# Peptides against a protein of PDB entry 3T6J: the designs that were tried, part 71

Target 1, 375 residues: chain A of PDB entry 3T6J
Amino acid sequence: PIVESYIGFIESYRDPFGSRGEFEGFVAVVNKAMSAKFERLVASAEQLLKELPWPPTFEKDKFLTPDFTSLDVLTFAGSGIPAGINIPNYDDLRQTEGFKNVSLGNVLAVAYATQREKLTFLEEDDKDLYILWKGPSFDVQVGLHELLGHGSGKLFVQDEKGAFNFDQETVINPETGEQIQSWYRSGETWDSKFSTIASSYEECRAESVGLYLCLHPQVLEIFGFEGADAEDVIYVNWLNMVRAGLLALEFYTPEAFNWRQAHMQARFVILRVLLEAGEGLVTITPTTGSDGRPDARVRLDRSKIRSVGKPALERFLRRLQVLKSTGDVAGGRALYEGYATVTDAPPECFLTLRDTVLLRKESRKLIVQPNTRLE
Target 2, 372 residues: chain A of PDB entry 3T6J as posed
Amino acid sequence: PIVESYIGFIESYRDPFGSRGEFEGFVAVVNKAMSAKFERLVASAEQLLKELPWPPTFEKDKFLTPDFTSLDVLTFAGSGIPAGINIPNYDDLRQTEGFKNVSLGNVLAVAYREKLTFLEEDDKDLYILWKGPSFDVQVGLHALLGHGSGKLFVQDEKGAFNFDQETVINPETGEQIQSWYRSGETWDSKFSTIASSYEECRAESVGLYLCLHPQVLEIFGFEGADAEDVIYVNWLNMVRAGLLALEFYTPEAFNWRQAHMQARFVILRVLLEAGEGLVTITPTTGSDGRPDARVRLDRSKIRSVGKPALERFLRRLQVLKSTGDVAGGRALYEGYATVTDAPPECFLTLRDTVLLRKESRKLIVQPNTRLE

## One batch from the design tools (peptide; made by RFdiffusion4, then SolubleMPNN)

Design b1_p12_7_s4 (from b1_p12_7, 9 letters changed)
Fold by OpenDDE base, seed 5:
Structure b1_p12_7_s4 (fold): chain B 375 residues (1-375), chain A 12 residues (1-12)
Amino acid sequence: as target 1 above (375 residues)
Amino acid sequence: TTSVELDLEVAF
């Protein structure tokens, strides 16, 4: 088998300022079959990047073809095992040297272990569909998240010599209609500027790219879905995200007003965006469980994903990108922290919902190293 | 150099 590994100070999620890497390492085996799907996605990446909701001037000037491989993890050493990885974690290097994507395929398979009777916060009518398509939808989401999420967008930079990597006279900010007013100066990085929100903000952008582009027929075709199956994959992917936004409340600490998990904070933000869109797209209903204790149900109106959800996400995602590209920390923080705020204000009463989430919390799954054999 | 955290943790 083809064996891949990496080791070093890589991910910065445990750094409150998002800059210092945590020591991490893995050994994995290439899954050739799934890698072939990601290769097709890579082959379409340059075209799919054009589908993202920002002008070409806010996208990388030159597409650098990345590697994308599906890996079955044999061993992973670190504080948390990801489902997907995009490296290096330096935007400047991604823009100039390229990047590599991996999907940890057998990590995704762990999600399939949830029993129907233990599946929380979904309508009964959605449970079977969710169970059926959760895995496939994860493959789609991870692929898009890594390749076209983290792999997209341009940072506007003025180098040490004063030269800009964009035309100051002609590039227009699509949100303001004006010329570009801010950028990264020499020595400034994404993490150094956006600091405490950098990781979660970027994850939110990447997750949003996944949701947005999974609506594209070409994406579904690459992963082998057509017709009703494709629509079900889309629905379950979006449903999973809004459910995840509710589950995310577990990782909020009210007393400290902070989030303990960047991806979960991101998913909560997306939930807030989609709730704000209104029109019955997303509904969270407090209920009483069969045990007589608080419960909740998340409902996503499938028919409104394209008409209500996509436009809302499009606007939000464009704002995320524009603020990122221009290094507008004040604007970015205001936007992101606004959606990341957790209060008990009606109608959602998120702090009350958090109590429900904690009440219905499942035991943390143990990911166990698999066995290998010769064939 | 800009560092961005780029891993996806799946909500189970």
Scores: peptide ipSAE 0.045, ipTM 0.677, DockQ to the pose 0.106; fails the geometry check
Fold by OpenDDE base, seed 1:
Structure b1_p12_7_s4 (fold): chain B 375 residues (1-375), chain A 12 residues (1-12)
Amino acid sequence: as target 1 above (375 residues)
Amino acid sequence: TTSVELDLEVAF
């Protein structure tokens, strides 16, 4: 077997300012079969990057072919086990030297192990489909999230010598129609500028890229899905995201007006974007469970994903990228915190829904280190 | 140096 490992100060999610990394490490075994699918995705990455909803001037000048591997983790030491990783976490290095992507495949498998009778907040007619395709859809989402989410976009920079990495006279901001008015100065980073929202904002961008690009037939083909299966994978991926947005309310602390998990905050933001799109795309309905206590159901209209969902996500995703590229912290914070706000305003009544989410909360799964051997 | 964290966690 091929063994991979890493160790060091890598992720900064535990730092409220997104600056200091926590010490973590893992040992894993390569899953060759799934890695082959990700290599096909890598082979298509340069073309797929062009499908993202921003001008080429907001994308990296030179495509650097990354590595992508699916791993079965044997040991992980850290505050949490990720489903996917993109390293290094320095944009300058990603843009000049390249990056590596990994999917922790057996972590995803644990997430898939939900019993039908315990599956919350879905319509009965969606449960079997969800159970069937949650795993495959996660593989697609993680691949897109890491490779084309985190691996996409350009930061506009003025270096220490005063030189720009973009043409100030010709590059146009697609949102304003004007020349670029802001950028990163020497020593400024994504995390240093966007600070408290940086991690969640970037995760939201990456998740949005996943949802957006999973609609592309080439992506589904790479993962081996065609016809009705491909459409089901798309549907379940989007359904999982809107459900996750509801589940995310567990990680909001109303008394402190803060979020305790960056990815969940990101998923709530996406839910809000798709709800705002309207037209019956997403519906959250409070219900009464069989126990007579509050419950809820999330519905996603499959037929409106492309017609309503995609355009809404496109506009939102473009705004995220433009604000990120230009270092527009004020605009970025206004946009993101606006969607991340949790109130009890009708029709959604999210604070009331939060009570329902907490009431229906499942016991947290413990991930235990496995053993493996050669026979 | 610009740092971007790229960790996807799934809620269990």
Scores: peptide ipSAE 0.042, ipTM 0.685, DockQ to the pose 0.099; fails the geometry check
Fold by OpenDDE base, seed 2:
Structure b1_p12_7_s4 (fold): chain B 375 residues (1-375), chain A 12 residues (1-12)
Amino acid sequence: as target 1 above (375 residues)
Amino acid sequence: TTSVELDLEVAF
């Protein structure tokens, strides 16, 4: 077997300022079969990057082919086990040496184990489809999230010598129609500028890339889905995201007006974006459970994903990227915190829904260290 | 040119 490992101060999610890494490490075995699927995605990455909703001037100048491997984790030491990883978290190394993506396959497999009778917040008609395609849709989402989410976009930089990595005279901000008016100066980084929102903002961008690009036929083909299966995978991926946005309320603390999990905050933001799109795309309906206590149902209109959802997500994702590229912290914070705000305002009444989410909270899944054997 | 690499946690 091929063994991979890493150890050190890597992820900064536990740092309020997004700068200091938490000490973590893993030992894992390569899943060759699943890795082959991600290699096909890598082979199409350069072309797929062009499908993202920003001008080429806001994308990386040079494509560096990354690695993408599916790993079965034997041991993971840290505050939490991710489904996917993109490393290193150093901009200079990403630009010069590239990066590596990994999918923690057996972690995902554990997440797939949902009993139908315990599945919350979905319509009965969606449950079987959700159970069937949750796994495959996760593979698609994780692949896109890591490779084309975190792996995409350009930061406009002025170096210590005053040189720009973009043409100030010709590059136009697609949101304003004007020349670029802000950028990162020497020593400034994404995390240093965006600070408290940096991690969640970036996760939101990456998740949005996943949803947006999963609509592309080539992506579904790479993962082996065509026809009705491809449409079902798309539907379940989007349905899972809007459901996750509701579940995310567990990780919000109203008294402190803060979020305790960056990915879940990101998923709530996406839910808000899709709700704002209107036209019946997403509906959250408070209900009464069989126990007589509050419940809720999330509905996603499949027929409106491309017509309503995609344009809404396109606009939002472009704004995220433009604000990130230009280092516009004020604009970025205003946009992101606006969607991340949780109130009890109608019609959604999110604080009330939060009570429902907490009431229906499932036990947290735990991963137990696996064993290996020779057959 | 710069990018950001982070983890995706599954809390679904």
Scores: peptide ipSAE 0.049, ipTM 0.663, DockQ to the pose 0.091; fails the geometry check
Fold by OpenDDE base, seed 4:
Structure b1_p12_7_s4 (fold): chain B 375 residues (1-375), chain A 12 residues (1-12)
Amino acid sequence: as target 1 above (375 residues)
Amino acid sequence: TTSVELDLEVAF
């Protein structure tokens, strides 16, 4: 078997300022069959990058073909086990030297084990579809999240010699209509500038890329879905995201006004964006469970994903990227923290919903290290 | 502290 490993100070999710890496490492075996799908995605990456909602001037100047591999993890030493990885975690290196993507296939497979009777916050009519397509939709989302999420976009930089990596006279900020007014100076990084919001903000951007691009027929075709199956995968992917946004409330600490998990904060932000879009796209309804205790239901109108959801996500995603590219920390923080704010204001009453989420919390899953054998 | 990626919870 082909064995991959890495070790070092890599992920900064546990640093409140998003800069210091936590020591981690893994040993994994390449899953050749699943890697083939991601290779097809890589082959289309250059074209798919053009579908992202920002001008080419905000994308990498030169496409650098990355590696993408599906891995079955034997050992993962760290505070958390991701579904996917994009490294290195330096945007400047990503755009100048390239990057590598991995999907942790057997970790994703654990998520496939969903018991219908325990599936919370979904309508009964959606549960079977959700269970059926959760796995495939995860594969799509992770692939897009890593390759075209983390792997997309350009940072505007002035180097140590004073040279810019963009034309100051011709590049226009699509949000303001003006010339670029801010950038990264030599030595400044995404994490150093955006600090406390850097990790969650970037995850939100990557997740948004996944939702946005999964609507593209070519993406679904790459993963082997066409017709009604493709539409169901899209629906379940979006449904999973809005449900995750509700589940995310578990990881908010009201007393400290902080989030304890970057991905969950990101998913809540996306939920807020889609709720703001209105028009009946997303509905969260407090209910009473069969046990007589508080419950809730999330509804996503699949017929409005393209007409309402996509435009809302497009605008939001473009803003995320523009603010990231220009190093506009003030604007980025205002945008992101605005959507990440949790109050009990109607109609959503998120703090009340949080109580419901906590009440309906499932037992913690224990991930056990697998074994493998050579025949 | 708990980390959740995609409906997976890992305590740390």
Scores: peptide ipSAE 0.034, ipTM 0.726, DockQ to the pose 0.120

Design b1_p12_8_s1 (from b1_p12_8, 4 letters changed)
Fold by OpenDDE base, seed 3:
Structure b1_p12_8_s1 (fold): chain B 375 residues (1-375), chain A 12 residues (1-12)
Amino acid sequence: as target 1 above (375 residues)
Amino acid sequence: MFGSAGDSYPLA
């Protein structure tokens, strides 16, 4: 078997400023079969990057073909085990030197073990479909998230010599219609500028890329889904995201007005974006459970994903990228914190919903180190 | 010079 490992200061989620890495390590075995799917995705990555909703001038000048491998984790030492990883975590290095993606396949498989009777916040009619396609849809989402989410976009930089990595005369900000007015200066980084929102903001961008690109037929084809299956995978992927956005409220601390998990905050933001789109795309309805206690239902109108959801996500995702590229911290913070704000304002009453989420919270799944054997 | 939070996609 092919063994992969890493060790060191890798992920910075525990740093409020998103800069200092947590010391972690893993040992894993390459899953060749699953890696083949991601290799196909990599082969299409350059073309798929063009489908993202920003001008080529906001994309990397040169596509650097990354490695993408599915791994079965034998051991993971850290505060949390991920489902996917993109490294290095430095945007400049990603742009100039390249990056590696990994999907922790057996970790993803844990997510597949959903008991129908314990599945919260979904309509009964969606539960079987959700259970059936949760795994496959998550594979798609993680692949897109890592490769084309974290692997996309350009930071506008002025180097120490005063040179720009973009043409100041010709590059136009698609949101303003004007020339680029802000950029990263020498020594400035994504983390240093966006600091407290950097991690979650980037995760939100990556998740949004996943949702957006999963609508592309080629993506589903790469993963082996066509026809009705492809549509079901799309639906479940989006449904999972909006559900996750509700579940995310568990990770919000009202007293401190902060989030404790970057990805969950990101998912909540996406939920807010899709709710804002209106037109019946997403509906969260408070209900009463069979136990007589508060419950809720999330409904996603499948027929409105492309007509309502995609345009809304497109606009939002473009804004995320433009603000990131230009180093517009003020604009980025205003946008992101706006969507990340949790209040009890109607119609959603998110603080009340949070109580419901906490009430319906399931016990945390324990991930146990596996072993291997010769067959 | 560009650092970002490491991407570790958690299970939902």
Scores: peptide ipSAE 0.045, ipTM 0.710, DockQ to the pose 0.173; fails the geometry check
Fold by OpenDDE base, seed 2:
Structure b1_p12_8_s1 (fold): chain B 375 residues (1-375), chain A 12 residues (1-12)
Amino acid sequence: as target 1 above (375 residues)
Amino acid sequence: MFGSAGDSYPLA
């Protein structure tokens, strides 16, 4: 078998400032069969990047073909096991040197095992569909998240010699209609400038890219979905995201006004964006469970994903990218923290919903390290 | 950057 490994200070999620890496390591075996889907995605990546909702001037100057491999993890040392990885975590290196993507296939497989009776916060009519398509939709989301999420977008930089990596006279900010007025100076990075929000903000951007691009027929075709199946995968992917946004409240600490998990904060932000879109796209309804205790239901109107959801996400995602590219920390923080704020204001009453989420909390699944054998 | 299955998605 082909064996891959990495070890070192890699992910910075445990650093409040998003700068210092946690020591991690894994050993994994390449799954050639599963890697084939991601290879097809890589082959289409350059074209799919053009579908993202920002001008080409805000995208990388040159597409550097990355490696994307599905891995079965034998051992993982760290605070958490990811479903997917994009490295390096430095945007400048991604722009100039390229990047590598991996999907941890056996981690995803564990995630697919859902018991219907334990599935919380979904309408009964959605449960079977959700169970059926959660796995396939995850493959799509993780692939897009890593490759076209983390792998997309340009940072505007002025180097130590005063040279810009963009044309100051011709590049226009699509949000303001004006020339670019801010950028990264020499020595400034995404993490150094955006600091406390950098990790979660980037995860939010990557998740949003996944939702946005999963609507593209070519993406679904790459993963082998057509017709009604493709529409169901789209629906379940979006449904999973809005559900995750509700579940995310578990990781918010009201007393400290902080989030304890970057991805969950990101998913809550996306939920807020989609709720703000209105028009009946997303509805969260408090209910009473069979035990007489508080419960809730999340409803996503599939008929409004393209008409209401996509435009809302497009605008939001474009703003995320423009603020990131221009190094506009003040604007980026205002936007992101605004959506990340948790209050008990009606109609959602998120703090009350948080109590419901905690009440209905399931036990965390544990992954036990596997071994190999000869057949 | 990564998406953690264990921490990011509650696996019900």
Scores: peptide ipSAE 0.033, ipTM 0.723, DockQ to the pose 0.266
Fold by OpenDDE base, seed 4:
Structure b1_p12_8_s1 (fold): chain B 375 residues (1-375), chain A 12 residues (1-12)
Amino acid sequence: as target 1 above (375 residues)
Amino acid sequence: MFGSAGDSYPLA
């Protein structure tokens, strides 16, 4: 088999300031069949990058063809095991040297293996569809998240010699209509500059890219979905995200006004964006469970994903990218922390919903180390 | 990195 491994100080999720990497490593075997799908996605990446809602001036100057491989993990040494990885995590290296993507296929297969009767917060009519398409939709989301999420966008930089990697006279900020007024100076990085919000902000951007681009017919075709199946995959992907945004409340600590998981915070932010879009796109309804205790239902109007959801996500995603590119920490923090704030304000009453989420929390799943055998 | 859920990805 083809074996891949990596080791080092890689992910900074455990650093409160988002800068110091945790020592991590894995050994995995290449899944050739699933890797072929991601290779097709890579082949379309340059074209798909143009579909993202920012000007080419805010995208990487030169497309660098990345590697994307599906891996079956044999061993993973670290505090947690991811579903996908984009490395390196340094944006400057990504845009100048390139990057590699991996999907941890057997992790994805284990993830969300939930029995129908234990599947919380969905309408009964959605449960069978959700169970059927959760896996496939998640493959799409992870692929887009890593390759076109983390793999997209440009940081505006002034180097140690005072030279800019963008034309100060011609590049226009699409949000302000003005010339670029801020950038990263020599020695400044995404993580160092955005600090406490950097990890979650970037995950939010990547997740948003996934939702946004999964609407593109070419993406679904690459993954082998057509017709009604493609539409169901889209629906379940968006439904999963809004549900995840509700589930995310488990990882918020009200007493400390703190989020304990970057991806879950990101998913909550996306939920808030889609709720703000209004027009009946997303509805969270408190209910009473069969046990007589609080419950909730998330509803997503399928017919409004493209008409309401996409434009809302487009505007939000563009703003995320522009603020990231320009190193506008003040603007970025204001935007992101605004959506990440959890209150008990009507109509959502998120702190009350958090109590419901905690009440309905299921036991943690365990991932057991596999092994290989020659046959 | 893409973290699937709290089951496989611990608190930060």
Scores: peptide ipSAE 0.033, ipTM 0.744, DockQ to the pose 0.242
Fold by OpenDDE base, seed 1:
Structure b1_p12_8_s1 (fold): chain B 375 residues (1-375), chain A 12 residues (1-12)
Amino acid sequence: as target 1 above (375 residues)
Amino acid sequence: MFGSAGDSYPLA
């Protein structure tokens, strides 16, 4: 078997400022079958990057072919086991040297081993479809998230010599229609500028890329889905995201007005964006469970994903990227924190829904490390 | 990073 490993200070999610890495390490075995799908995705990456909703001037000047491998984890030392990884976590290095992607396939398998009767907040008619396609849709989402989410976009930089990596006279901000007014100075990084929102903001961007690009037929074909199956994968991927946005409320602390998990905050933000789109795309309905206690149902109108959802996500995702590229911390914080705000305002009443989420919370899964033998 | 499986889907 092909063995992959890494070790070091890598992920900064435990740092409130998103700067200091946690020491972690893993040993894993390559899953060749799934890796082949990701290789096809990599082969299409340069073209798929052009489908992202920002001008080429906001994308990397040169495409650097990354590695992407699906891994079955044998051992993982850290505070948590990720489903996917994109490294290094420095945008400048990603732009100049390249990056590596991995999907932790057996971790994904554990995450989706949910019994039908324990599946919360879905309409009954969606449960079987969700169970059937959750795994496949997640493979698609993780692949897009890591490769084309974290692996996309350009930071506008002025180097130590005063030179710009963009043409100040010709590059136009698509949101303002004006020339670029802000950029990263020498020594400034994404994390240093955006600080407390950097990790969650970036995860939100990456998740949004996944949802946006999963609508592209070529992506579904790469993963082996066609026709009705492809449409079901799309539907379940989007359904999972809006459900996750509701579940995310578990990780909000009202008393401190803060989020305890970057990815869940990101998913809540996406939910808010899709709710704002209106037109019946997403509906969250408080209900009463069979036990007589509060419950809720999330509905996603499949027929409105492309007509309502995609345009809303497109606009939002473009704004995320433009603000990131230009180092506009004030604008970025205003946008992101606006969507990340949790209140009890109608119609959603998110603080009330949070109580429902907590009430319906299932026990955290315990991941047990496997033992592998050579035959 | 996509996120921890346990943290990403605590109710699933």
Scores: peptide ipSAE 0.033, ipTM 0.733, DockQ to the pose 0.229; fails the geometry check

